# Ledger of designs, part 24: peptides against a protein of PDB entry 6NYY

Target 1, 212 residues: chain A of PDB entry 6NYY
Amino acid sequence: KHFEQAIERVIGGLEKKTQVLQPEEKKTVAYHEAGHAVAGWYLEHADPLLKVSIIPRGKGLGYAQYLPKEQYLYTKEQLLDRMCMTLGGRVSEEIFFGRITTGAQDDLRKVTQSAYAQIVQFGMNEKVGQISFDLPRQGDMVLEKPYSEATARLIDDEVRILINDAYKRTVALLTEKKADVEKVALLLLEKEVLDKNDMVELLGPRPFAEKS
Target 2, 212 residues: chain A of PDB entry 6NYY as posed
Amino acid sequence: KHFEQAIERVIGGLEKKTQVLQPEEKKTVAYHQAGHAVAGWYLEHADPLLKVSIIPRGKGLGYAQYLPKEQYLYTKEQLLDRMCMTLGGRVSEEIFFGRITTGAQDDLRKVTQSAYAQIVQFGMNEKVGQISFDLPRQGDMVLEKPYSEATARLIDDEVRILINDAYKRTVALLTEKKADVEKVALLLLEKEVLDKNDMVELLGPRPFAEKS

## One batch from the design tools (peptide; aimed at target 1 H36 Y66)

Design b2_p16_5 (made by RFdiffusion4)
Pose (drawn by RFdiffusion4):
Structure b2_p16_5 (pose): chain A 212 residues (1-212), chain P 16 residues (1-16)
Amino acid sequence: as target 2 above (212 residues)
Amino acid sequence: EAFEWLKEVLSKPNRF
């Protein structure tokens, strides 16, 4: 047990128990984190989930703990199910509320950087072709693009097609599973954390083979 | 290197 609190502390950050939220904020954060929990539960190539919390941890209001699959060959489908897990947060607080918040900002940085990487750096696109470029990092102040402007126009169009196909895939997921999202978040308001076991108590066994 | 970078981005925890 003392080891599992260390794995979480290194990955997650400091856990602020006293930084309370308003009752209308905890309602939002729970629906956001349930989106990450339920979409990560029903997708095939998404990571196995360990723990979902609504307690503020570091630069965040909620926290989700995953077990990333150690694999060296991501396929096209294995990257879409990661994206559809990440976008699940905005989708759940949009189905239930209609209002969208600024809390999904770090969820959208990861979707954006996983879209440029498929198109520009890998060869996961038809329109751009099988061309690889050295994509700048965050600490790399980009001087100029290694390709034309019409190509940049072609890339940013395809990123919009890619994310809005990941968005629609997740909206079609958390409406079919709309009632299961509400089951998860209502326990998150009661019990501020959920292990894997009490998600099996809610949702039954996960319908995919998972290696632990 | 490009694979390791993408893996690190995807391994980040989801936050609100």

Design b2_p16_5_s1 (made by RFdiffusion4, then SolubleMPNN; from b2_p16_5, 8 letters changed)
Fold by OpenDDE base, seed 2:
Structure b2_p16_5_s1 (fold): chain B 212 residues (1-212), chain A 16 residues (1-16)
Amino acid sequence: as target 1 above (212 residues)
Amino acid sequence: DSLEWLQSVLSQPSRY
């Protein structure tokens, strides 16, 4: 418990026990996190869920924590499933509430970064081709792009296509698993924190073998 | 390492 709490503090910051969310906001957070959890559960190349919480910490109102694997090489399929898992919160909000919130900003940032990296750094897009350019890091001097404006437009188009494909895939998945998302969300509203065992009890065993 | 940032992004918990 103490070790987990220490890790949680490092990852999520201090619990903000003083943040009283309105019931509707708390419900939104629960369904958002349930979306991440369920997407991660049913996507083959997603990391196993370790913990999901709707207790506000640091700057976040909730989080889903996965056990990362020491991995150095990623396939397109793996990156796609990670994108889908990351979109799970936003998609859940759309499915259950018919509206989206600002809460998915960090998720969308991660998805955007991943999509650009796939296309511009890893050469994973057929239209753009097998090219690799450095992406500007936060704080780096804005250097001139080593490619034309036409290429920039193509990259932007293909990034949108990739993200939209991931989004649609996630919508299809969470629509199919809508009842599971609701079960997780309702249990989160009750317990505020779920672990892998809670998920197994609620949804059954994860359909994919955990790569040891 | 060109993948270090990606690994960092992928290893981070999803935060709402």
Scores: peptide ipSAE 0.215, ipTM 0.834, DockQ to the pose 0.845
OpenDDE base, seeds 1, 3, 4, 5: peptide ipSAE 0.214, 0.211, 0.216, 0.193; ipTM 0.834, 0.831, 0.835, 0.818; seed 4 fails the geometry check

Design b2_p16_5_s2 (made by RFdiffusion4, then SolubleMPNN; from b2_p16_5, 7 letters changed)
Fold by OpenDDE base, seed 1:
Structure b2_p16_5_s2 (fold): chain B 212 residues (1-212), chain A 16 residues (1-16)
Amino acid sequence: as target 1 above (212 residues)
Amino acid sequence: SALERLQEVLSQPSRY
């Protein structure tokens, strides 16, 4: 309990018990987090779910936490599954509410960063090619790009394609698993916090062998 | 490194 609370404080900040969300907002958060949880459950290369919460904290209204694995090499397939998991919240909102909210901003930032890194730094796109450029860090003077404006446009187009492919894959998955997303969301609204054991009880064992 | 930055992004929890 104390260790879990310490981790929660580090990840989410202090619980804001005084921050009462409107019921509709809380419902949106629950379905958003359920989307992450279910996507992570059914994507082979996603990190295993550790905890999902819809308790408002200093830095957010909800969160999904995954078990970090020490991994030094990533394939395109692995990174795609990670992108899909990260898009799971936004996709769940679209599927269940027919609308999107600003709540997915951090997820979209991460997906965008991952997509640009794959294409610009790791040479993982056929059209852009086997190239590697440093991406400007936030706050660095944007020095002249080491590539042409035509290359910049190509990069932007291929990033959009990659993200859209991940989005479509996530839509397909969460549409197939729509009933599971609903189950998780409803249980979140009841318990406010779920762990791996709750997910096993609700959905059955994760369909991927734990790579030892 | 680029890998370390990617790992940092991938290791962060989803936040609403």
Scores: peptide ipSAE 0.344, ipTM 0.899, DockQ to the pose 0.830
OpenDDE base, seeds 2, 3, 4, 5: peptide ipSAE 0.282, 0.324, 0.328, 0.306; ipTM 0.883, 0.894, 0.894, 0.886

Design b2_p16_5_s3 (made by RFdiffusion4, then SolubleMPNN; from b2_p16_5, 8 letters changed)
Fold by OpenDDE base, seed 3:
Structure b2_p16_5_s3 (fold): chain B 212 residues (1-212), chain A 16 residues (1-16)
Amino acid sequence: as target 1 above (212 residues)
Amino acid sequence: SSLERLKEILSQPARY
């Protein structure tokens, strides 16, 4: 209890007891977080879910916390599954509400950054090829790109393709698992916080062996 | 490094 609360404070910040969400907003958050949780549950290369919460903390209205593996090398497949998990919230909103909210802004930023990194830093795209350029850091003077405008357009197109592929994969997964997303969302609305054991009770054991 | 930045992104919880 005390250790878990300490971890929650470190990761989530202090509970914003004063932030009252409207019931419809709280519902949207629950389905968004359920989308992340379920996507992470059924994607092989996603990190194991530790906790999912719809209690507003710090800058977020909800969160899904995962246990990251000590990993130094990432495959293209691993990065794709992580992109899909990150898109899970947005996709859940689309599936259940037929509308898109601003809540996915941080998720879309992460997905965009990951996609550009895969293509221009890690050489993971066949059309762009085995190239590696430093992406400008936030606050670096936008120096001239070390590649042509034609290459810039190609990169932008391939980034869009990669993100769209991840999005479509996530739509397919969460459509198949729609009932599971609903179960998680409804239980979140009841309990506000779920752990791994709650997920096992709802969905059964995660279909991927925890790599010890 | 680019890898460190990626790790930082990947280590952060998904947030709404």
Scores: peptide ipSAE 0.173, ipTM 0.787, DockQ to the pose 0.886
OpenDDE base, seeds 1, 2, 4, 5: peptide ipSAE 0.175, 0.168, 0.178, 0.157; ipTM 0.795, 0.787, 0.803, 0.775; seeds 1, 4 fail the geometry check

Design b2_p16_5_s4 (made by RFdiffusion4, then SolubleMPNN; from b2_p16_5, 9 letters changed)
Fold by OpenDDE base, seed 5:
Structure b2_p16_5_s4 (fold): chain B 212 residues (1-212), chain A 16 residues (1-16)
Amino acid sequence: as target 1 above (212 residues)
Amino acid sequence: SSLEYLQSVLSQPARY
């Protein structure tokens, strides 16, 4: 409920036309969003892109909108590609500008949450094993972790490995597709909003059949 | 179908 309302408020949130980005910041946002868009385009298990925008809405300076698949079961491969898509903005900034910004904070939060969930909720890490613990909810008393400090360190190490692997995969992909990221970024700077059809015209058809 | 927004929240650092 609150998260859906937050998304609806962000979706329906008044175009805060009031945040005039400097041209250099707008360029950074365009390449950031292009990174998400291109990563999602070329990752098999990523959700199809619906819309990408560099028009500030609410607290976001840009956004990419995807159509999630109606699925309840996720594979490790699907979760990895979703992490890579989420890292696409940060990686694009690194590739094109040789610097990173605070713009990826929410992306990194999502990636961090996904990595921890894979390891401690879904049992998807061989070193940690087939375990499932509830992650502490915001505001729940930090109940004693049902595992040792040694296990906590192992979890933290394996989370970093997983995120770094996703990051490296994303760097490899967007380096290969660097020209496509630039095309999308330049078109974003011109149109401010792109849809799926703009992406097809620019990049060709997505190489993965839309599972209708 | 719940639209998932990958919102890149460029949180403006709170101007201190």
Scores: peptide ipSAE 0.119, ipTM 0.753, DockQ to the pose 0.082
OpenDDE base, seeds 1, 2, 3, 4: peptide ipSAE 0.038, 0.034, 0.044, 0.036; ipTM 0.713, 0.708, 0.674, 0.710; seed 1 fails the geometry check

Design b2_p16_6 (made by RFdiffusion4)
Pose (drawn by RFdiffusion4):
Structure b2_p16_6 (pose): chain A 212 residues (1-212), chain P 16 residues (1-16)
Amino acid sequence: as target 2 above (212 residues)
Amino acid sequence: SYIQDNPYYEEYLEEH
């Protein structure tokens, strides 16, 4: 047990128990984190989940703990299910509330960087073609693009097609599973954390083979 | 809100 609190502390950051939220904020953060939990539960190639919390941990209001699959070959479908898990947060607080918050900002930076990487860096697109470019990092102040402007226009169009196909895939997921999202978040308001076991108590066994 | 990062995917991006 003392080891599992260390794995979480290194990955997650400092865990602020006293930084309380308003009752209308905890209701939002629970529906946000349930989106990550339920969409990560029902998708096939998404990571197996360890723990979902609504307690503020580091630069965040909620926290989700995943077990990333050690694999060296990501396919096109294995990257879409990682995108559809991340976007699941904004989708759940949009189905239930209609208002969208600024809390999905870091969820959208991971979606954007995982879309340029498929199109620009890998060869996962038809319109751009099988062309690889050295994509700048965050600490790399980009001087000029290694391709034209009409190509940049072609890339940013395809990123919009890609994320809005990931968005619609997740809206079609958390409406079919709308009642299961509400089951998860109402326990998150009661018990501020959920292990894997009490998610099996809610949702039954996960319907995919998972190696632990 | 914050979720866990995937270190293997970041390493795979660096390799390519």

Design b2_p16_6_s1 (made by RFdiffusion4, then SolubleMPNN; from b2_p16_6, 8 letters changed)
Fold by OpenDDE base, seed 1:
Structure b2_p16_6_s1 (fold): chain B 212 residues (1-212), chain A 16 residues (1-16)
Amino acid sequence: as target 1 above (212 residues)
Amino acid sequence: MSISDDEYLEKLLEEH
């Protein structure tokens, strides 16, 4: 209870009861968050879903909360499934509305950062190779890149490939699970907040054993 | 719309 509330405060801040979303915006948020929730449910290496909410908090219009794994080492497969989960909101909007919104900006930022980290920090790309260098922090003087402009272009291309592969994987998954996304979205519009038990009632048990 | 991943990505980016 206190720990969950502390995590909710860190992730969402205080509930802004004053932010009234228009019904259409609230619908968009519900399907977006349902996309995250369902992607996380059916991806083996995604973190377990704790809560999904369409109640605006802090800067967010909705959120999906997951139990973070106490792990310091991540595989390429784990990072890919995490990217897919992060793209779940954007993909859901595309599938259900045929349009994309600005609501996925933070998700796209996260996916972009993860893709760059995989390629230039973790050496997880065969074309770029086993290189590792620090990404410039926001406000750091861009020191001279320790690589050529040709390598910079290669990195950018491989980042786009990785993101597109994650996107396609997410599209395939949420298209297959389209009815499940809709069930979650409709229940979100009714209850505004769902927990793991609500998801089990809607979708059945998560197909992956929770590592206790 | 936010996923709880900000701390994770910050940690991944800070610890490496």
Scores: peptide ipSAE 0.033, ipTM 0.595, DockQ to the pose 0.670
OpenDDE base, seeds 2, 3, 4, 5: peptide ipSAE 0.017, 0.010, 0.037, 0.016; ipTM 0.563, 0.527, 0.550, 0.551; seed 4 fails the geometry check

Design b2_p16_6_s2 (made by RFdiffusion4, then SolubleMPNN; from b2_p16_6, 7 letters changed)
Fold by OpenDDE base, seed 4:
Structure b2_p16_6_s2 (fold): chain B 212 residues (1-212), chain A 16 residues (1-16)
Amino acid sequence: as target 1 above (212 residues)
Amino acid sequence: MSISDDPYLEEFLEKH
């Protein structure tokens, strides 16, 4: 409890009690956050959910918080499941509403950045190969790319493939777990905030052993 | 406005 509250204050900032969402927007947020929560619940290499909220906080209209691990080394599988979890909101919106909103912009940004990092920094793509290039930082003069334009096109293609694979994986998962996403979303609309215990009550215990 | 304020993937990206 005290530790969770401390994490909430550090990560989530202050709750913005001043943002009153319209009921339809609040519903969209609930299903979006339920998508993240359920994806994280059923992805083995995702971190366990600590809290999910549809109370506006910081720059977000809702959030999902996960148990931070002191982890320095990430596997390709872990990065993929993190991408899938991050896509969970967008995918939930698509499954339940048949439309997408601007609400996933930051999620898509994060997914895009992760995909580029995996391919050009970590050498995790077989076609691009075991290469590592520094990604241009915001504000760095466009130095000549250390690779050819053909390599640039290959990178862009493989990034798109990786993101699409993560997207398809997330669609498959949340389609299978559609009823669970709905349960979480409905309970979010009632309680506004759910913790790990609420998730266990709704969905049962997480099917993966918590790595201590 | 973005819906999710989740630092989960962002923290990873900031560490690399």
Scores: peptide ipSAE 0.220, ipTM 0.817, DockQ to the pose 0.327
OpenDDE base, seeds 1, 2, 3, 5: peptide ipSAE 0.213, 0.212, 0.212, 0.227; ipTM 0.796, 0.782, 0.769, 0.795; seed 5 fails the geometry check

Design b2_p16_6_s3 (made by RFdiffusion4, then SolubleMPNN; from b2_p16_6, 10 letters changed)
Fold by OpenDDE base, seed 2:
Structure b2_p16_6_s3 (fold): chain B 212 residues (1-212), chain A 16 residues (1-16)
Amino acid sequence: as target 1 above (212 residues)
Amino acid sequence: MRTSDDPYLQQLLDEH
């Protein structure tokens, strides 16, 4: 309890107990977080869900918390599933509301960063090839790119392709699991916080063995 | 999910 609360404070900040969301916003948050949760549940290389919450904390309206793995090496497949999980909120909003919100900004930032890293740092794209360049950090002087404008355009195109592929994969998954997303979202609206046991009760056991 | 309180977004909204 105390340790979990401490971790939650570090990750989410202080609970804004006074932040009253409008019912429609709260519904949007519930379906968004349900999208993350369900995507993570049915993606093999996603981290196991620990908790999902729609209680506002700091600048967060909701979150899904996963068990971090002590992992130093990532495969392309693992990174793709992580991208899909990260897109789960945005995709859920699209599927259920036919609209997208600004709430996915941080998710899109993470997906964008991951896609660029895969292509320009990890050499995971066949068209760009086995190259590795440091991405500019926020606040670093934009030094001249160590590659041509043609290569820059190629990188941008391949980043877009990778993100779109992850998006389409997530749309397919959450469309298939639409009823499960709704179950999670509805229960979130009731309980505001779900744990792994709630997810097992709703969805059954996660179809992938947790690597202990 | 996060609030739309990003300073850059607010700036963009204020410019419009």
Scores: peptide ipSAE 0.200, ipTM 0.736, DockQ to the pose 0.137
OpenDDE base, seeds 1, 3, 4, 5: peptide ipSAE 0.133, 0.182, 0.189, 0.189; ipTM 0.568, 0.715, 0.727, 0.723

Design b2_p16_6_s4 (made by RFdiffusion4, then SolubleMPNN; from b2_p16_6, 7 letters changed)
Fold by OpenDDE base, seed 5:
Structure b2_p16_6_s4 (fold): chain B 212 residues (1-212), chain A 16 residues (1-16)
Amino acid sequence: as target 1 above (212 residues)
Amino acid sequence: MRISDDPYLEKFLEEH
């Protein structure tokens, strides 16, 4: 308990208990986090959910925490499922509210970065080919791109295709599991924090064997 | 203000 709280403080930052969300915003956060949680539950290659919370911490209004697998190598399929899990919040907002919020900004950033990395660092796209270029880090002078403008356009197009495919996959999943997203969201509004056991009680055992 | 923070994905993206 104390050790988990310490890890949570290090990872999530200090709880902003003083930040009172409006009821509508709190509802949005609950459904957003429920989207992440349910997507992670039903995606084979997603990391196991540890905790989901709608208590504001650090710069976030909520969070979902996962137990990372000790893995150094990722397949294209694993990276896709991670992208889908990351899109789960945005997709949940769309399904339940018919609108999108700024809440998914960081999720979209991460998905975008992952998609570019897959295409230009890991060579995971057949059209772009077996290439690996260093992505400019934040603060690095944008040196000349080591590829043509035509290749740049191809990369941008294939990134968009990959993200859209992940988005569509997530929409299909959370539409199928819409009732489960609602169960999680409603319980979040009641308890503010859910753990793995709460998720098992709501949804049943995760359909994928956790490689412990 | 962001809703979700996934530190693991951030770490993954930082390591690659």
Scores: peptide ipSAE 0.142, ipTM 0.746, DockQ to the pose 0.378
OpenDDE base, seeds 1, 2, 3, 4: peptide ipSAE 0.113, 0.141, 0.138, 0.136; ipTM 0.737, 0.751, 0.751, 0.746; seed 4 fails the geometry check

Design b2_p16_7 (made by RFdiffusion4)
Pose (drawn by RFdiffusion4):
Structure b2_p16_7 (pose): chain A 212 residues (1-212), chain P 16 residues (1-16)
Amino acid sequence: as target 2 above (212 residues)
Amino acid sequence: SLPNSNNNVKSLQELV
């Protein structure tokens, strides 16, 4: 047990128990984190889940703990299910509320960087072609693009097509599973954390083979 | 405002 609290501390950050939220804020954060939980539960190539919390941890109001699959060859489908898991947060607080918050900002930085990487860096696109470029990092102040402007126009169009296909896939997921999202978040308001076991108590066994 | 999400999922660009 003392080891599992260390794995979480290194990955997650400091866990602020006293930084309380308003009752209308905890209701939002729970629906946001349930989106990450349920979409990560029903997708095939998404990571196995360890723990979902609504307690503030570091630069965040909620926290989700995943077990990333050690694999060296991501396919096209294995990256879409990672994107559809990340976008699940905004989708759940949009189905239930209609209002969208600024809490999905770091969820969208990961979707954006995982879209440019498929198109620009890997060869995962038809319109751009099988062309690889050295994509700048965050600490790399980009001087000029290694390709034309019409190509940049072509790339940013395809990123919009890619994320809005990931968005629609997840809206079609958390409406079919709308009641299961509500089951998860209502326990998150009661018990501020959920292990894997009490998610099996809610949702039954996960319907995919998972190696632990 | 603080984000509603924090986790260990890395972007594809970070994994390359």

Design b2_p16_7_s1 (made by RFdiffusion4, then SolubleMPNN; from b2_p16_7, 6 letters changed)
Fold by OpenDDE base, seed 1:
Parts: structure tokens; C-alpha cells; sequence
Structure b2_p16_7_s1 (fold): chain B 212 residues (1-212), chain A 16 residues (1-16)
């Protein structure tokens, strides 16, 4: 417990107990985090959920924390499921509220970075091909691209396709599991913090074995 | 660039 809390503080920051959200914003946070939690629960290659919280920490209004796997190689399928899990919050907002918020900015950044990496670093796209370019780091000035403008356009198009495919997959999943998202969101609004045991009690055992 | 950041946390963020 103490070790987990320490990790949470390092990654998420200190709890902001003085920050009071309006009820509608708190509801948005609950459904957003429920989307992450449920997507992670029902995606085979998602990391196991450790904790989901709607208590603000740092710049975060809520979070879902997962147990990292000691994994160094990732398949395209694994990366897709991770993208879907990351989109779970945004998709949940769309499904339940018919509107989206700015809250998913970090999730979208991560999804965007993953999509570009898959296409231009890992050679996982058939149209772009078996190529690998280093992506600019934050603060790097890109003076010249190692490919043509036509290739740049192709990359951009394929990134959009990949992200949209992940989004559609997530929509299908969370629509199927809509009642489960609702259950998790409502319980979050009551307890503010859920762990793996709470999820098991609410949804049943995760349908995938945890791999070492 | 890593396929995902080492962050094991997915968060809804406030505007600043």
C-alpha cells in the first residue's frame, strides 16, 4: 500500500484535496476514467488495471493506473490494444455525453506518438513500407525530412487511418460494454477510488490471464 | 521514441 502510494505520487503527483469540481465535471471525469478501466479490462493486450481514481492529482483530474509488464518487444496487435485503452476515456465521453472535452489531450498525444512510431519507426504499415526514421524529439529543430513531401502526406494519411481504426474498435467495445462502463462510473462517483478487487466484484474476473 | 511513454497512468487533464 505504501509503495503503491509512493509510485502514484511520483507519477501522478500529490492529491489535490482542495480542488473542487462541479458535479457535471466530476461526472465527466468518472465516465472518462471508467472508459479507460473497462477498455483495459476487456482488451487482451492491455496492461492489468491496478487502480482507477477520480481524485485530482497534479494536472490530472482523474487517472487509471496499470501494472507495467516487463516487455521489450511489442506486436502490432499489442500496440493497437494499448491505443484503444488510451482512447477509452475520450470514447466514453462521446458515448455517454455526445460531446468531447479537452481532458483527453494527453491521451491523444500518446496515441498520436504511438501511431507515428508504428508507421515511421517500426515499419508496421504496408503502404509506407519497411522504413525506420528517427522522430524529432521535443525541442529539436527539424531542418530537413529524410523523405519526400509525397511520403509525408502518405504518412499523415496512414496515421489518421490507424488512429481512426483504433477509435472505431474502442467505440465498438465500449458500446458493447456500455452497462459496465456505467457501473464503474457510478461506483467511482461513490467511492472515488477503485482497485482491482472492486472491478472483479463489479464486472467479474478479467477474462484474460495475467502474463508474467 | 517508445511506442508508449513509461507512464502507466492514463489521465484526464485540466486546462492550464
Amino acid sequence: as target 1 above (212 residues)
Amino acid sequence: MLPYSNSNIKSLLELS
Scores: peptide ipSAE 0.229, ipTM 0.784, DockQ to the pose 0.088
OpenDDE base, seeds 2, 3, 4, 5: peptide ipSAE 0.185, 0.208, 0.020, 0.207; ipTM 0.752, 0.766, 0.565, 0.770

Design b2_p16_7_s2 (made by RFdiffusion4, then SolubleMPNN; from b2_p16_7, 5 letters changed)
Fold by OpenDDE base, seed 2:
Structure b2_p16_7_s2 (fold): chain B 212 residues (1-212), chain A 16 residues (1-16)
Amino acid sequence: as target 1 above (212 residues)
Amino acid sequence: MLPYSNSNIKSLLELV
């Protein structure tokens, strides 16, 4: 308990007990986090879910916490499933509300960063090829691009394709699992916090063996 | 630099 709370404080920030969301916003948060949780549950290469919460912490209105594996090497398939899991919140909002919110900004940033890294750092795109360029870090002066403007356009196009493919995959998954997303969201609205055991009780065991 | 910082957390953020 104390250790978990300490980790939660370090990662998520302090609980904002004074922040009262409007019921409709709280509902949006619940479905958003349910989207992350369910996507992670049914994606083979997603990290195991530890906790999902709709209690605001720091800048987060809700969160899904996963247990990362100590991995130093990632496959293209693993990175895709991680992208899909990251898109789960946005996709859930679209499926259930027919609208999207600003809440997915950090998720989209992460997905965008991953897509660019896959294409220009890891050489995982056939059209762009086996290239590896350092992406400018936030605050680095963008010196001359080590590639042509034509290559830049190709990179941008392939990034969009990759993100759109991940998005479509996530839409398909969460549409198939729509009832499960609803169950998780409703239970979140009741309990505010769910753990792995709650998810197992609600959805059954995760269909993928946790690689210990 | 791992493209994914091991952000063990996916979150909905408030509009700052």
Scores: peptide ipSAE 0.214, ipTM 0.786, DockQ to the pose 0.087
OpenDDE base, seeds 1, 3, 4, 5: peptide ipSAE 0.020, 0.024, 0.018, 0.015; ipTM 0.589, 0.592, 0.553, 0.569; seed 3 fails the geometry check

Design b2_p16_7_s3 (made by RFdiffusion4, then SolubleMPNN; from b2_p16_7, 5 letters changed)
Fold by OpenDDE base, seed 3:
Structure b2_p16_7_s3 (fold): chain B 212 residues (1-212), chain A 16 residues (1-16)
Amino acid sequence: as target 1 above (212 residues)
Amino acid sequence: SLPYSNSNIKSLLELS
């Protein structure tokens, strides 16, 4: 218990017990986090869910926490499912509210970074080809890109296609599992924190074997 | 392996 609390403080910061969200915002956060949780539950290559919370910590209003397996190699399929899981919050907001919020900013940043890495670092896009370039690090002088402007446009187009494909896949999944997202969101509004056991009781066992 | 999180982020908007 103490060890878990210490990890949570390091990852999420201190709980802001005095931070009270308005009911409508709390509802938005609950459905957002439920989207992450359910997407991860039903995607084969997504990491196992540990905890989902709508208790604010630091800058976070809510979070879904996952435990990755120990691995050094990632497949294209794994990276896609991780993107879908990361988009689950935004997609849930769209499905349930018909509107989107700023809450997904960090999720979109992660998805964007992953998409660019897949295309320009890992050579996972057929149109761009088997290339590998280092992405500019924060603070690096804007070095000239080692490719043409035409290649830059191609990269940007293929990044957009990849993200859109992940988004559409997530929309299809969470639409199919809409009732499960609702169940998780409602239970979050009641309990504020759910663990893996709560999810099993609510949705049944995860349909994929967990690899550690 | 360390746990990771997807987080719903609080935005601070400046009033103009």
Scores: peptide ipSAE 0.412, ipTM 0.840, DockQ to the pose 0.085
OpenDDE base, seeds 1, 2, 4, 5: peptide ipSAE 0.243, 0.025, 0.022, 0.212; ipTM 0.789, 0.590, 0.563, 0.772

